# Peptides against a protein of PDB entry 6TME, part 8

Target 1, 324 residues: chain A of PDB entry 6TME
Amino acid sequence: NRLKRAYIALQAWKKAFYSDPFNTAANWVGPDVCSYKGVFCAPALDDPSVLVVAGIDLNHADIAGYLPPELGLLTDVALFHVNSNRFCGVIPKSLSKLTLMYEFDVSNNRFVGPFPTVALSWPSLKFLDIRYNDFEGKLPPEIFDKDLDAIFLNNNRFESTIPETIGKSTASVVTFAHNKFSGCIPKTIGQMKNLNEIVFIGNNLSGCLPNEIGSLNNVTVFDASSNGFVGSLPSTLSGLANVEQMDFSYNKFTGFVTDNICKLPKLSNFTFSYNFFNGEAQSCVPGSSQEKQFDDTSNCLQNRPNQKSAKECLPVVSRPVDCS
Target 2, 324 residues: chain A of PDB entry 6TME as posed
Amino acid sequence: NRLKRAYIALQAWKKAFYSDPFNTAANWVGPDVCSYKGVFCAPALDDPSVLVVAGIDLNHADIFGYLPPELGLLTDVALFHVNSNRFCGVIPKSLSKLTLMYEFDVSNNRFVGPFPTVALSWPSLKFLDIRYNDFEGKLPPEIFDKDLDAIFLNNNRFESTIPETIGKSTASVVTFAHNKFSGCIPKTIGQMKNLNEIVFIGNNLSGCLPNEIGSLNNVTVFDASSNGFVGSLPSTLSGLANVEQMDFSYNKFTGFVTDNICKLPKLSNFTFSYNFFNGEAQSCVPGSSQEKQFDDTSNCLQNRPNQKSAKECLPVVSRPVDCS

## One batch from the design tools (peptide; aimed at target 1 H178)

Design b1_p10_2_s1 (made by RFdiffusion4, then SolubleMPNN; from b1_p10_2, 4 letters changed)
Fold by OpenDDE base, seed 5:
Structure b1_p10_2_s1 (fold): chain B 324 residues (1-324), chain A 10 residues (1-10)
Amino acid sequence: as target 1 above (324 residues)
Amino acid sequence: MPVKQLPLKT
């Protein structure tokens, strides 16, 4: 029964392939779905005597096609990995029947439409990778109510503010990079208990950085580059005891880059180039440390190479944004 | 060609 449903689903999917350049589905013939390339069977959780399709791995298959609604018949699938294909269309709502979904990777495809809200229906989801697609619209706040280890949203077309629910996330890695996110980083960011890596690169984020960033004690990577952030760097960044890589480049930051930031104990790379900083501590100067790399290029610093002209600096530096 | 994914360090 369960394998028969899987057969129907997989045959429907094979029919939905427009191109299979590596002939991945060439052996997708007959009822023995467990022999299919990229299909993995395991004993059912409810009955170990029953074999079920528990996983799909079609990563890097370069398959062009779409996900048909019949994939909802794969009710025992816990692992769905189809990255680096050319699948198009939307994620089928019928996947709500895959209640065992644990890891969902559809990254590096041609998926379109809104955020795949079907992912929110999976109670046991731990890994969500939808990066490098054409998903658009608002990020649902409920994504951060999920007990996810990783949330990869980068390289899409999302056009919302970052939800305040971000502080509820238990994820160690969250990527927002290369979207159209706007507004401020929520103050609730400091409540992210397990955060190790967060990436905001290349959005339309603006305003001042919240002081609560300094509460991210476990963060090793903080990248806020290529946005519209203004004001001074929060003094609370001195609390980032584990930060190794920090990037604030390509923003509109002003003020002084302080010793307490540049002397962070685990800091290995700090890039604050392409801003309007008008001063830096000696500890922030590139070449001041053998253990740390700094980039202060294209700021408003005195006696430093490759800085902005006075004409470019004066209008901004003379009108600092007060973040208080 | 597949686009390079952001690295996962942790």
Scores: peptide ipSAE 0.027, ipTM 0.726, DockQ to the pose 0.147
OpenDDE base, seeds 1, 2, 3, 4: peptide ipSAE 0.025, 0.023, 0.024, 0.025; ipTM 0.714, 0.703, 0.709, 0.713

Design b1_p10_2_s2 (made by RFdiffusion4, then SolubleMPNN; from b1_p10_2, 4 letters changed)
Fold by OpenDDE base, seed 5:
Structure b1_p10_2_s2 (fold): chain B 324 residues (1-324), chain A 10 residues (1-10)
Amino acid sequence: as target 1 above (324 residues)
Amino acid sequence: MPVKQLPLKE
């Protein structure tokens, strides 16, 4: 019965393929779905004597098509990996029936529409990768109520602000990069107790960095480059005891880059280029350390190479944004 | 050809 439902689902999906360049579904014939390429069976959790479709792996298959609603019949699927295809359309709401969903990777496809809220219906979801698609609109605040290990949202069309619920996230990795997020980073960010890597690259984020970033004790990667951030770097960044990679480049930051930041104990790479910083500590100067790499290019620094002209600097540096 | 995913920084 369960495998029969899986057969119906998989045959419907095969029919939804417009192109299968590697003939991945060529062997998707007959009732033995467990023999299908990219289909993985396992004993059912409720009855180990019953074999069920537990996983799909069609990564890098370059398949063009869509996800038909019949995929909702794959009720035993816990792993759904279909990255690097050309699937289009929306994630079908019928996938709400896949209550065992644990890892969902639809990255690098052509999915459209709003955030796939069906992902929020999966109680056991631990990994969500929807990056490199055309998802649009607002990020639902509820995404951060999920007990996820990783949240990959980068390279989409998401708009609006980052939800304040971000502080509730237990994820170690979160990517917002290359979207259209706007507004400030929520102050609640400092509550992300498990965060190791966070990437904001290439959005329309603005305002001052919240002081609460300094509470991210486990962060090893913090990239806020290519945004519209203003003001000085928070002094609380001295609290980033484990940060290794830090990037604030391509913003509108002003002020002085302090020793307390550049002497962070685990810091290996700190890029603060393409801003309006008007001073830096000696410890921030590129070449000042053997174990640390710095980039101070295109700021308003005196006696440093490759800086902005006085004409570019003066209007900004003379009117620093007060973040206090 | 699939687009390279954004790598995690190490």
Scores: peptide ipSAE 0.027, ipTM 0.703, DockQ to the pose 0.138
OpenDDE base, seeds 1, 2, 3, 4: peptide ipSAE 0.024, 0.022, 0.023, 0.025; ipTM 0.703, 0.683, 0.689, 0.698; seed 1 fails the geometry check

Design b1_p10_2_s3 (made by RFdiffusion4, then SolubleMPNN; from b1_p10_2, 3 letters changed)
Fold by OpenDDE base, seed 5:
Structure b1_p10_2_s3 (fold): chain B 324 residues (1-324), chain A 10 residues (1-10)
Amino acid sequence: as target 1 above (324 residues)
Amino acid sequence: MPVKELPLPK
């Protein structure tokens, strides 16, 4: 019965393939779905004597097609990995029936439409990777209510503010990079308990960095480059005791880059190039340390190479944004 | 198809 439903689903999916360059679905013939390439069976959780389709792995198959609604018949699937294909269309709402979904990776495809809210219906979801697609619109705040280990949203078309619910996230890795996110980073960011890596690269984020970033004690990677951030770097960044990679490049920051930031104990790389900083501590100077790499290029620093002209600097430096 | 990944620096 359960395998029969799986057969219907998988055959419908095969019919939804426009191109299968590696002939991945060539053996998708007959009722023995457990023999299908990329289909993995396991004993059912409710009855170990029953074999069910528990996983799909079609990663790197370069398949062109779409996800038909019949995929909702794969009710025992916990692992759905279909990255690096050319699947298009939307994520079917029928996938709400996949209540065991644990890892969902549809990254590096051609999916469109709004955020796949069906992912929010999965109670046991731990891994969500939807990066490198064409998802658009608002990021639902509820995404951060999920007990996810990782949230990969980068390289899409999301156009919202970062939800304040971000502070509820238990994810160790969160990527927002290369979207159209706007507004400020929420102050609630400091409440992220398990955060190790967060990436904001290449959005339309603006305003001052919240002081609460300094509460992210477990962060090893903090990249806020290529945005519209203004003001000075928060002094509370001295609290980033475990940060190794920090990037604030390509923003509109002003002020002085302090010793307490550049002397962070685990700091390996600190890039603050392409801003309007008008001073830096000696500890921030590139080449000042063998253990740390700094980039101060294209700021408003005196007696440093590759800086902006006075003409470029004066209008900005003379009007520093007060973040207080 | 080229794999598009955002590497996380470590």
Scores: peptide ipSAE 0.035, ipTM 0.739, DockQ to the pose 0.114
OpenDDE base, seeds 1, 2, 3, 4: peptide ipSAE 0.030, 0.029, 0.028, 0.031; ipTM 0.721, 0.718, 0.715, 0.720

Design b1_p10_2_s4 (made by RFdiffusion4, then SolubleMPNN; from b1_p10_2, 3 letters changed)
Fold by OpenDDE base, seed 5:
Structure b1_p10_2_s4 (fold): chain B 324 residues (1-324), chain A 10 residues (1-10)
Amino acid sequence: as target 1 above (324 residues)
Amino acid sequence: MPIKQLPLPS
């Protein structure tokens, strides 16, 4: 009996709650699991006459606890949304039995350990949100082999380089922000055919930006702020025909910010503050356009306000990194 | 340094 298995799983989970401030699981009593708050039943895909637990939604329940291995008994679950809780521990390997998993959102919890590789076992996964946790270690390259619509990894403890397999991703949104990723952005990034938004904020990324970024013609948001990038902005950025929000602030970029970048047709906001740029086109000057907002603060620009001192600029500007 | 924080899913 599928609902009996669900009952066992849900009761085990209730026992794994340390705190339930909103008494979300107060009605988790008895065999009628479909009546449980946050539990959603639907006709089974293989037999429409049978009800199964198809979804969990415990978002914003502030529940403290862990995910017990018995959750693997929820074999019909396709939607698992438990964001904004205080669940701790690791994602159980037993969840590999949830072969229908479609959307997995465990964001804003206290999960620890390596990347939950069990997520890679789900053949139909389309949405993965593990942001705002304490996941650590390397990002498995295989994540980008998944046909995901969105990949949210931000605000974790991931380390090492971004896998070159990123170019295989079909995701429209990918976030790496606020981790400990290091190394260069892979050149394969230009192969991300469906990418709309990518965020690298607040990592330890370095090196030159790859020219292949300019191939991301569907990108509307590109944020590489708060890293260690060096060199000039790639001239190929003129290819970002749909970019609306672009942020390169808080890096170590040098060189000249060109008209070809600042005149991008859809560009709304372009922030390149807190770098070592030594020149900008007139089209890049804040206030030069009513339709575009620019920030050139704290660079090495002449005749502009709020720039770095000559003492700070000279050592960097005089030794530009050649990205060619 | 001011760092942007990404919103949580709703």
Scores: peptide ipSAE 0.033, ipTM 0.721, DockQ to the pose 0.800
OpenDDE base, seeds 1, 2, 3, 4: peptide ipSAE 0.032, 0.031, 0.032, 0.031; ipTM 0.702, 0.715, 0.712, 0.701

Design b1_p10_3 (made by RFdiffusion4)
Pose (drawn by RFdiffusion4):
Structure b1_p10_3 (pose): chain A 324 residues (1-324), chain P 10 residues (1-10)
Amino acid sequence: as target 2 above (324 residues)
Amino acid sequence: LPPPRPLPLP
């Protein structure tokens, strides 16, 4: 009995609810699971006459609990939204039985430990949001082999390198912000198809920017701020024909900012503050344009306000890194 | 230096 399996799964889950501030599971009684709050039924994909539990949405319920293995019984679920709860522990391996999983959002919870590799087992997975948890350790490179449209990893404790496989991703959006990733951005980044937004804010990345970034001609947001990148901005960045937001602030970049970048057509907000740039094109000057917003604070630029001292600048400015 | 710029919650 199909809905009985859903009943067991949801009752096993209620048992694990230690605190439910909004009494969200108050009506989770009896066998009519489709009437349970946050449970969403629909016709079976292969038979419109059969009723199935197809979605779970408890966004913002602030429930403290954990996900028991019995949730593996919800075999028809394709949508799982639990943003802003207090669900703790790990994602049960039994969730590999949820073969229709399409969108999985466990953002802003209390999950911990290694990357939830059960997500790699779902053949229809398109949206994976694990941001704002305590996941840590290495990132499974094979995650970029899945045909994910969106990958949100920000605000965890992930470490080590960006996988070389990143160029295989078909994602339109990828966030790595606020982890402990280290090393270089892979040269394969130029092979990412469909990429519109990529956020690296606040990691431990370094090395020079790969010239292959310039191949991302559909990118609208490229944010590499608060890392440790060195070298000059690659001249290939003129290929970012669609970039609207570009932020390289808080790095160790040196050299010139040219109009090759500052005059990009759709570029409206270009922040390159807190680097070691010693020259900039006139068109790159903040306050100079009514359409474009620039920020050059704390660089090594003559005749500009709030720059680094000459004392701090000469050692770094006179010793540019050979990107080789 | 200040901490890195935060991102909004969903």

Design b1_p10_3_s1 (made by RFdiffusion4, then SolubleMPNN; from b1_p10_3 with R5K)
Fold by OpenDDE base, seed 5:
Structure b1_p10_3_s1 (fold): chain B 324 residues (1-324), chain A 10 residues (1-10)
Amino acid sequence: as target 1 above (324 residues)
Amino acid sequence: LPPPKPLPLP
């Protein structure tokens, strides 16, 4: 009996709650699990005459607790949304039994441990949100072998290079922001077919930007701010025909910011502040356009306000990193 | 099922 298994799972979960400020699980009593708040039943895919627990939505419930292994009994769950809670511990390996998992949102919790590799076991997973947790260690390369629409990894403790497999991703949105990612952006990034938004903010990424970024024709948001990138901006960035928001601020970039970048046809905001750029085209100057916003603050530009001192600039500008 | 309420992007 599927609903009996669901009852066992949900009662085990209720027992794993340390705090339920909104009394979300107050009605989690008795065998009628389909009446439980945040539990959604649907006809089973294999037998439309049978009701099964198909979804969980406990978003914004502020529940403190953990995910018990008995949640693996929820074998018909396709939607698991538990964001904005205070769940702690690890994602149970028993969730590998949830073979219908389609959307998994555990964002804004207190989850710890390595990347929840159980998510890689779900053949039909399309949405993965694990952001705003304390997940740590290496990002498994296999995450990008999944046919995901979105990959939200931001605000964690991931410490690795970005896998070369990133180029296999079909995701429209990928966030790496506010982790401990290191190394270079893989050249394979240019192979991402459906990418619209990619965010690298606030990592320990370094090296030159790969020229292959210019192949990301569908990108509307490209944010690489607050890293350790060096060298000049790739001339191939002129290929970003749909970029609207571009941020390279708080890096160690050098060289000249070209017209070909600042005249991108969809560009609305381009921030390249807090670098070591020693020149910019007139089209890059803040206030040069009514349609485009630029920020050139704290570079090594001549005749511009709020620039770095010659003492700070000279050691860096005189030794540009060659990315060729 | 109600649509998920995603958090804002960073």
Scores: peptide ipSAE 0.056, ipTM 0.814, DockQ to the pose 0.104
OpenDDE base, seeds 1, 2, 3, 4: peptide ipSAE 0.054, 0.055, 0.053, 0.051; ipTM 0.798, 0.798, 0.795, 0.792

Design b1_p10_3_s2 (made by RFdiffusion4, then SolubleMPNN; from b1_p10_3 with R5K P10K)
Fold by OpenDDE base, seed 4:
Structure b1_p10_3_s2 (fold): chain B 324 residues (1-324), chain A 10 residues (1-10)
Amino acid sequence: as target 1 above (324 residues)
Amino acid sequence: LPPPKPLPLK
């Protein structure tokens, strides 16, 4: 009986709660698991006469606890939303039995250890949110072989390089922000077909921006701020016909910010502050447009306010990194 | 099922 297995799983999970401030699991009593708060039943896909647990929503429950291995008995779960709790430990390998997993949101918890590779075992996964945890180590390259609509990795402890497999991703939104990613952005980034938003904020990324970024025709948000990027902005950024928000602030960029970038047709905000740019086109000057906001603060620009001193600029500007 | 509520980037 599927509901009997679900009962065993949910009772094991209730036992794994250390704190339930909102008494969310107070009604988790007896065999009628479909009446449990945050448990959603539906007809089974293989037999519409059989009722199964198809979803969990415990978002914003502030529950402290862990995920017990018995959760692997929830074999009919397609939706697992447990964000904004205080769950700790690791994602159980037993969740590999949840072959219908479609949306997995464990964001804003206390999960630790390596990337939860069990997520790679789910053939139908479309949404993965693991942000605001303590996941660490390398991002497995196989994550981008998944047909995901969104990949949220931000605010973790991920290290090493971004996998070159990123170009295989079909995700519209990808967040790397506030990790410890290092190395260059892979040139394969330009192969991302459905990308609308990509965020690299607050990593240890370095090198030149790949020219292939200019192939991201559907990107509306591109944020590479708070990294160690060097060289000039790629001239191919003129290809970002749909970019609305662009941020390159807090890097080590040099060279000239061109008209071709600042005149992008949908550009509403372009922040390139806290770099070493030594020139900008008139179209890049803050206040030059009513439709566009620019920030050129703390560069090496002439005749602009709030620029770096010549002493700070000269050592960097005189040694431009060639990205060609 | 209710749609997931995305958290803001911090």
Scores: peptide ipSAE 0.070, ipTM 0.829, DockQ to the pose 0.107
OpenDDE base, seeds 1, 2, 3, 5: peptide ipSAE 0.069, 0.069, 0.069, 0.067; ipTM 0.830, 0.825, 0.831, 0.829

Design b1_p10_3_s3 (made by RFdiffusion4, then SolubleMPNN; from b1_p10_3 with R5K P6A)
Fold by OpenDDE base, seed 5:
Structure b1_p10_3_s3 (fold): chain B 324 residues (1-324), chain A 10 residues (1-10)
Amino acid sequence: as target 1 above (324 residues)
Amino acid sequence: LPPPKALPLP
C-alpha cells in the first residue's frame, strides 16, 4: 500500500524533527496522510483510483531536523518543497526512489556535504533549488546534462571550476553566486540556448571573459561582479541584444568600455565600477542617458569623479592582460 | 499542489 509507505516515511520524518515552531506536524497523526499539513495527495499516474502522496510543501515552517532515509518510501512525490527551514545533514541517497521528482526545493536550510548527487538520478527533474545551504566540493558536470528550467546553486560552499558541460544546459536561470568557484568561465557558455539570467557574483572566478558570452542573445541579466576577471570586456558583448542588467563591478578589468556595449538596446543598468578601466565612451558616462544607469566608480578614468589614484592604476593599466 | 514559494535571487 503506497499510503502505508508514506505513513512510515512521514512518521519517521516527524521523529527526525528537533523543533517545529509552528506545530506544522501537529496533525501528522494516524493513517490519513493526505490530511497532514503540508502533504498533498493526488491520483496516482499509473492508477487514477489510488491516492498517493504527490507533493510536500513545508516552505517557511522553520522546522529544525534532518531528512531520514525513510523519505525514500515517498515514491510518488513529484514536488518536494521544504525551503526556509532549519533542516540539517545530508540529502538521503534513498530519495533516488522518488523517480517522479519534478521540483526539488531545499533552499534556505542547513544542509551540508557534497552536491546532492541523488538529484541527478531523477529523470524528470525540472527545478532544482539548493541555494542558501552549506553544500560543498565540486559541482558535478552532469547537472547541466539535466533538462532543468532553473538551477539555483548560490550561497553555498561549492568550489572548483564551472563545468564545461554548462553549454548543454537548457535552464533559463542559473545562479552560481556566493560560492568558491574558481577558474575561467567556460567558452561553452555561449551554447546555452534558453539562458535568461546568469549570476556569478562573489566567487573566485578569473581569467578573461570568453567571447562566446556575446552569443547569449536571450540573456536579460548577466552578473559577473565580485570576481577576479581580467583583460578587456569582449567586443562580442555587443551581441547581448536583450541584456537589461549587466554587472562587471569588483573585478580587475582593464581597457576601454565601448559605445557598442553601453548602447545595447535593452540595457537599463550597467555597472562596471571597481575595476581598472582606463577609458569609456561618452555613452557609458553616468548621467549621459535618462533611460540607462551606469556606474563607473573606482576605475582609472580621466576627468571622472571617484576614481582610483594614479598610484593604484599605473601598475595595472600599464600591464593590460591580452585576452586575444 | 500549491505553487512553490521562491526565495529572492541574490
Scores: peptide ipSAE 0.051, ipTM 0.796, DockQ to the pose 0.104
OpenDDE base, seeds 1, 2, 3, 4: peptide ipSAE 0.042, 0.046, 0.051, 0.049; ipTM 0.780, 0.786, 0.789, 0.790

Design b1_p10_3_s4 (made by RFdiffusion4, then SolubleMPNN; from b1_p10_3 with R5K P6S)
Fold by OpenDDE base, seed 3:
Structure b1_p10_3_s4 (fold): chain B 324 residues (1-324), chain A 10 residues (1-10)
Amino acid sequence: as target 1 above (324 residues)
Amino acid sequence: LPPPKSLPLP
């Protein structure tokens, strides 16, 4: 009986709760699991006469605990939403049995260990949110082979390089922000067909920006701030016909910020502050447009306010990195 | 009814 397996799983999970401030699991008593708060039942896909546990929603429950291996008995679950709790430990490998998994949100918890590779085993997964945890180590290249709508990785402890497989992603939103990613952005980034928003904020990324970024025609948000990027901005950024928000602040960029970038047709905010740019076009000057906001603060610009000293600029500006 | 898709966190 599927509901009997669900009962075993849910009772094991209740026992794994250390704290339930809102008494969310108070009614998790008896065999009628479909009456449990945050448990959602539906007709089984293979037999409409059978009721199964199809979804879990424990979002914002502030529950402290862990995910026990018995959760692998919830084989009919397609939606698993447990964000904004205090769950700790690792994602159980037993969740590989949840072959219908469609949306998996464990964001804003205390999960640790490597990337939860069990998520890669789910053939129908469309949404993966693991942000605001303590996941660490390398990002598996295979994550970008999945047909995901969104990939939220931000605010973790991921390290190493961004996989070159990123170009295979069909995701509209990808967040890498506030991790420990290093190396260059892969040139394959320009192959991302459906990308609307990509965020690299607050990593250890370095090198030159790849010219292939200019191929991201559908991007509305591109944020590469708070990294170690060097060289000039690629001239191919003029190809970002739909970019609205662009941030390159807090890097080591040099060279000239061109009209072709600042005149992008949908650009509303362009922040390039806290770099080593030695010139900008008139169209890039803050206050030059009523429709666009620019920030050129703390660069090596002449005749602009709030710039770096010549002593800070000269060692960097005199040794530009050639990205050609 | 099944739970909704999760909202963006701040």
Scores: peptide ipSAE 0.052, ipTM 0.808, DockQ to the pose 0.076
OpenDDE base, seeds 1, 2, 4, 5: peptide ipSAE 0.042, 0.048, 0.048, 0.048; ipTM 0.781, 0.789, 0.797, 0.795

Design b1_p10_4 (made by RFdiffusion4)
Pose (drawn by RFdiffusion4):
Structure b1_p10_4 (pose): chain A 324 residues (1-324), chain P 10 residues (1-10)
Amino acid sequence: as target 2 above (324 residues)
Amino acid sequence: PPPPKPTPSS
């Protein structure tokens, strides 16, 4: 009995609810699971006459609990939204039985430990949001082999390198911000298809920017701020024909900012503050344009306000890194 | 300098 399996799964889950501030599971009684709050039923994909539990949405319920293995019984679920709860512990391996999983959002919870690799087992997965948890350790490179449209990893404790496999991703949005990633951005980044937004804010990345970034001609947001990148901006960045938001602030970049970048057509907000740039094109000057927003604070630029001291600048400015 | 800028929780 199909809905009985859903009943057992949801009752096992309610048992694990230690605190439910909004009494969200108050109506989770009896066998009519489709009437349970946050449970969404629909016709079976292969038979419109059969009723199935196809979605779970408890966004913003602030429920403290954990996900028990019995949730593996919800075999028809394709949508799982639990943003802003207090669900703790790990994602049960039994969730690999949810073979129709399409969008999985466990953002802003209390999950911990290694990357939830059960997500790799879902053949139809398109949206994976694990941001704002305590996941840590290495990132499974094979995650970029899945045909994910969106990958949100920000605000965890992930460590080590960006996988070389990143160029295989078909994602339109990828976030790595606020982890402890280290090393270089892989040269394969130029092979990412469909990429519109990529956010690296606040990691421990270094090395020079790969010239292959310039191949991302559909990118609208490229944010590499608050890392440790060195070298000059690659001249290939003129290929970012669609970039609208570009932020390289808080790095160790040196050299010139040219109009090759500052005059990009759709570029509206270009922040390169807190680096070691010693020259900039006139068109790159903040306050100079009514359409474009620039920020050059704390660089090594003559005749500009709030720059670094000459004392701090000369050691770094006179020793540029050979990107080789 | 200020800390890194925030990112959305969802």

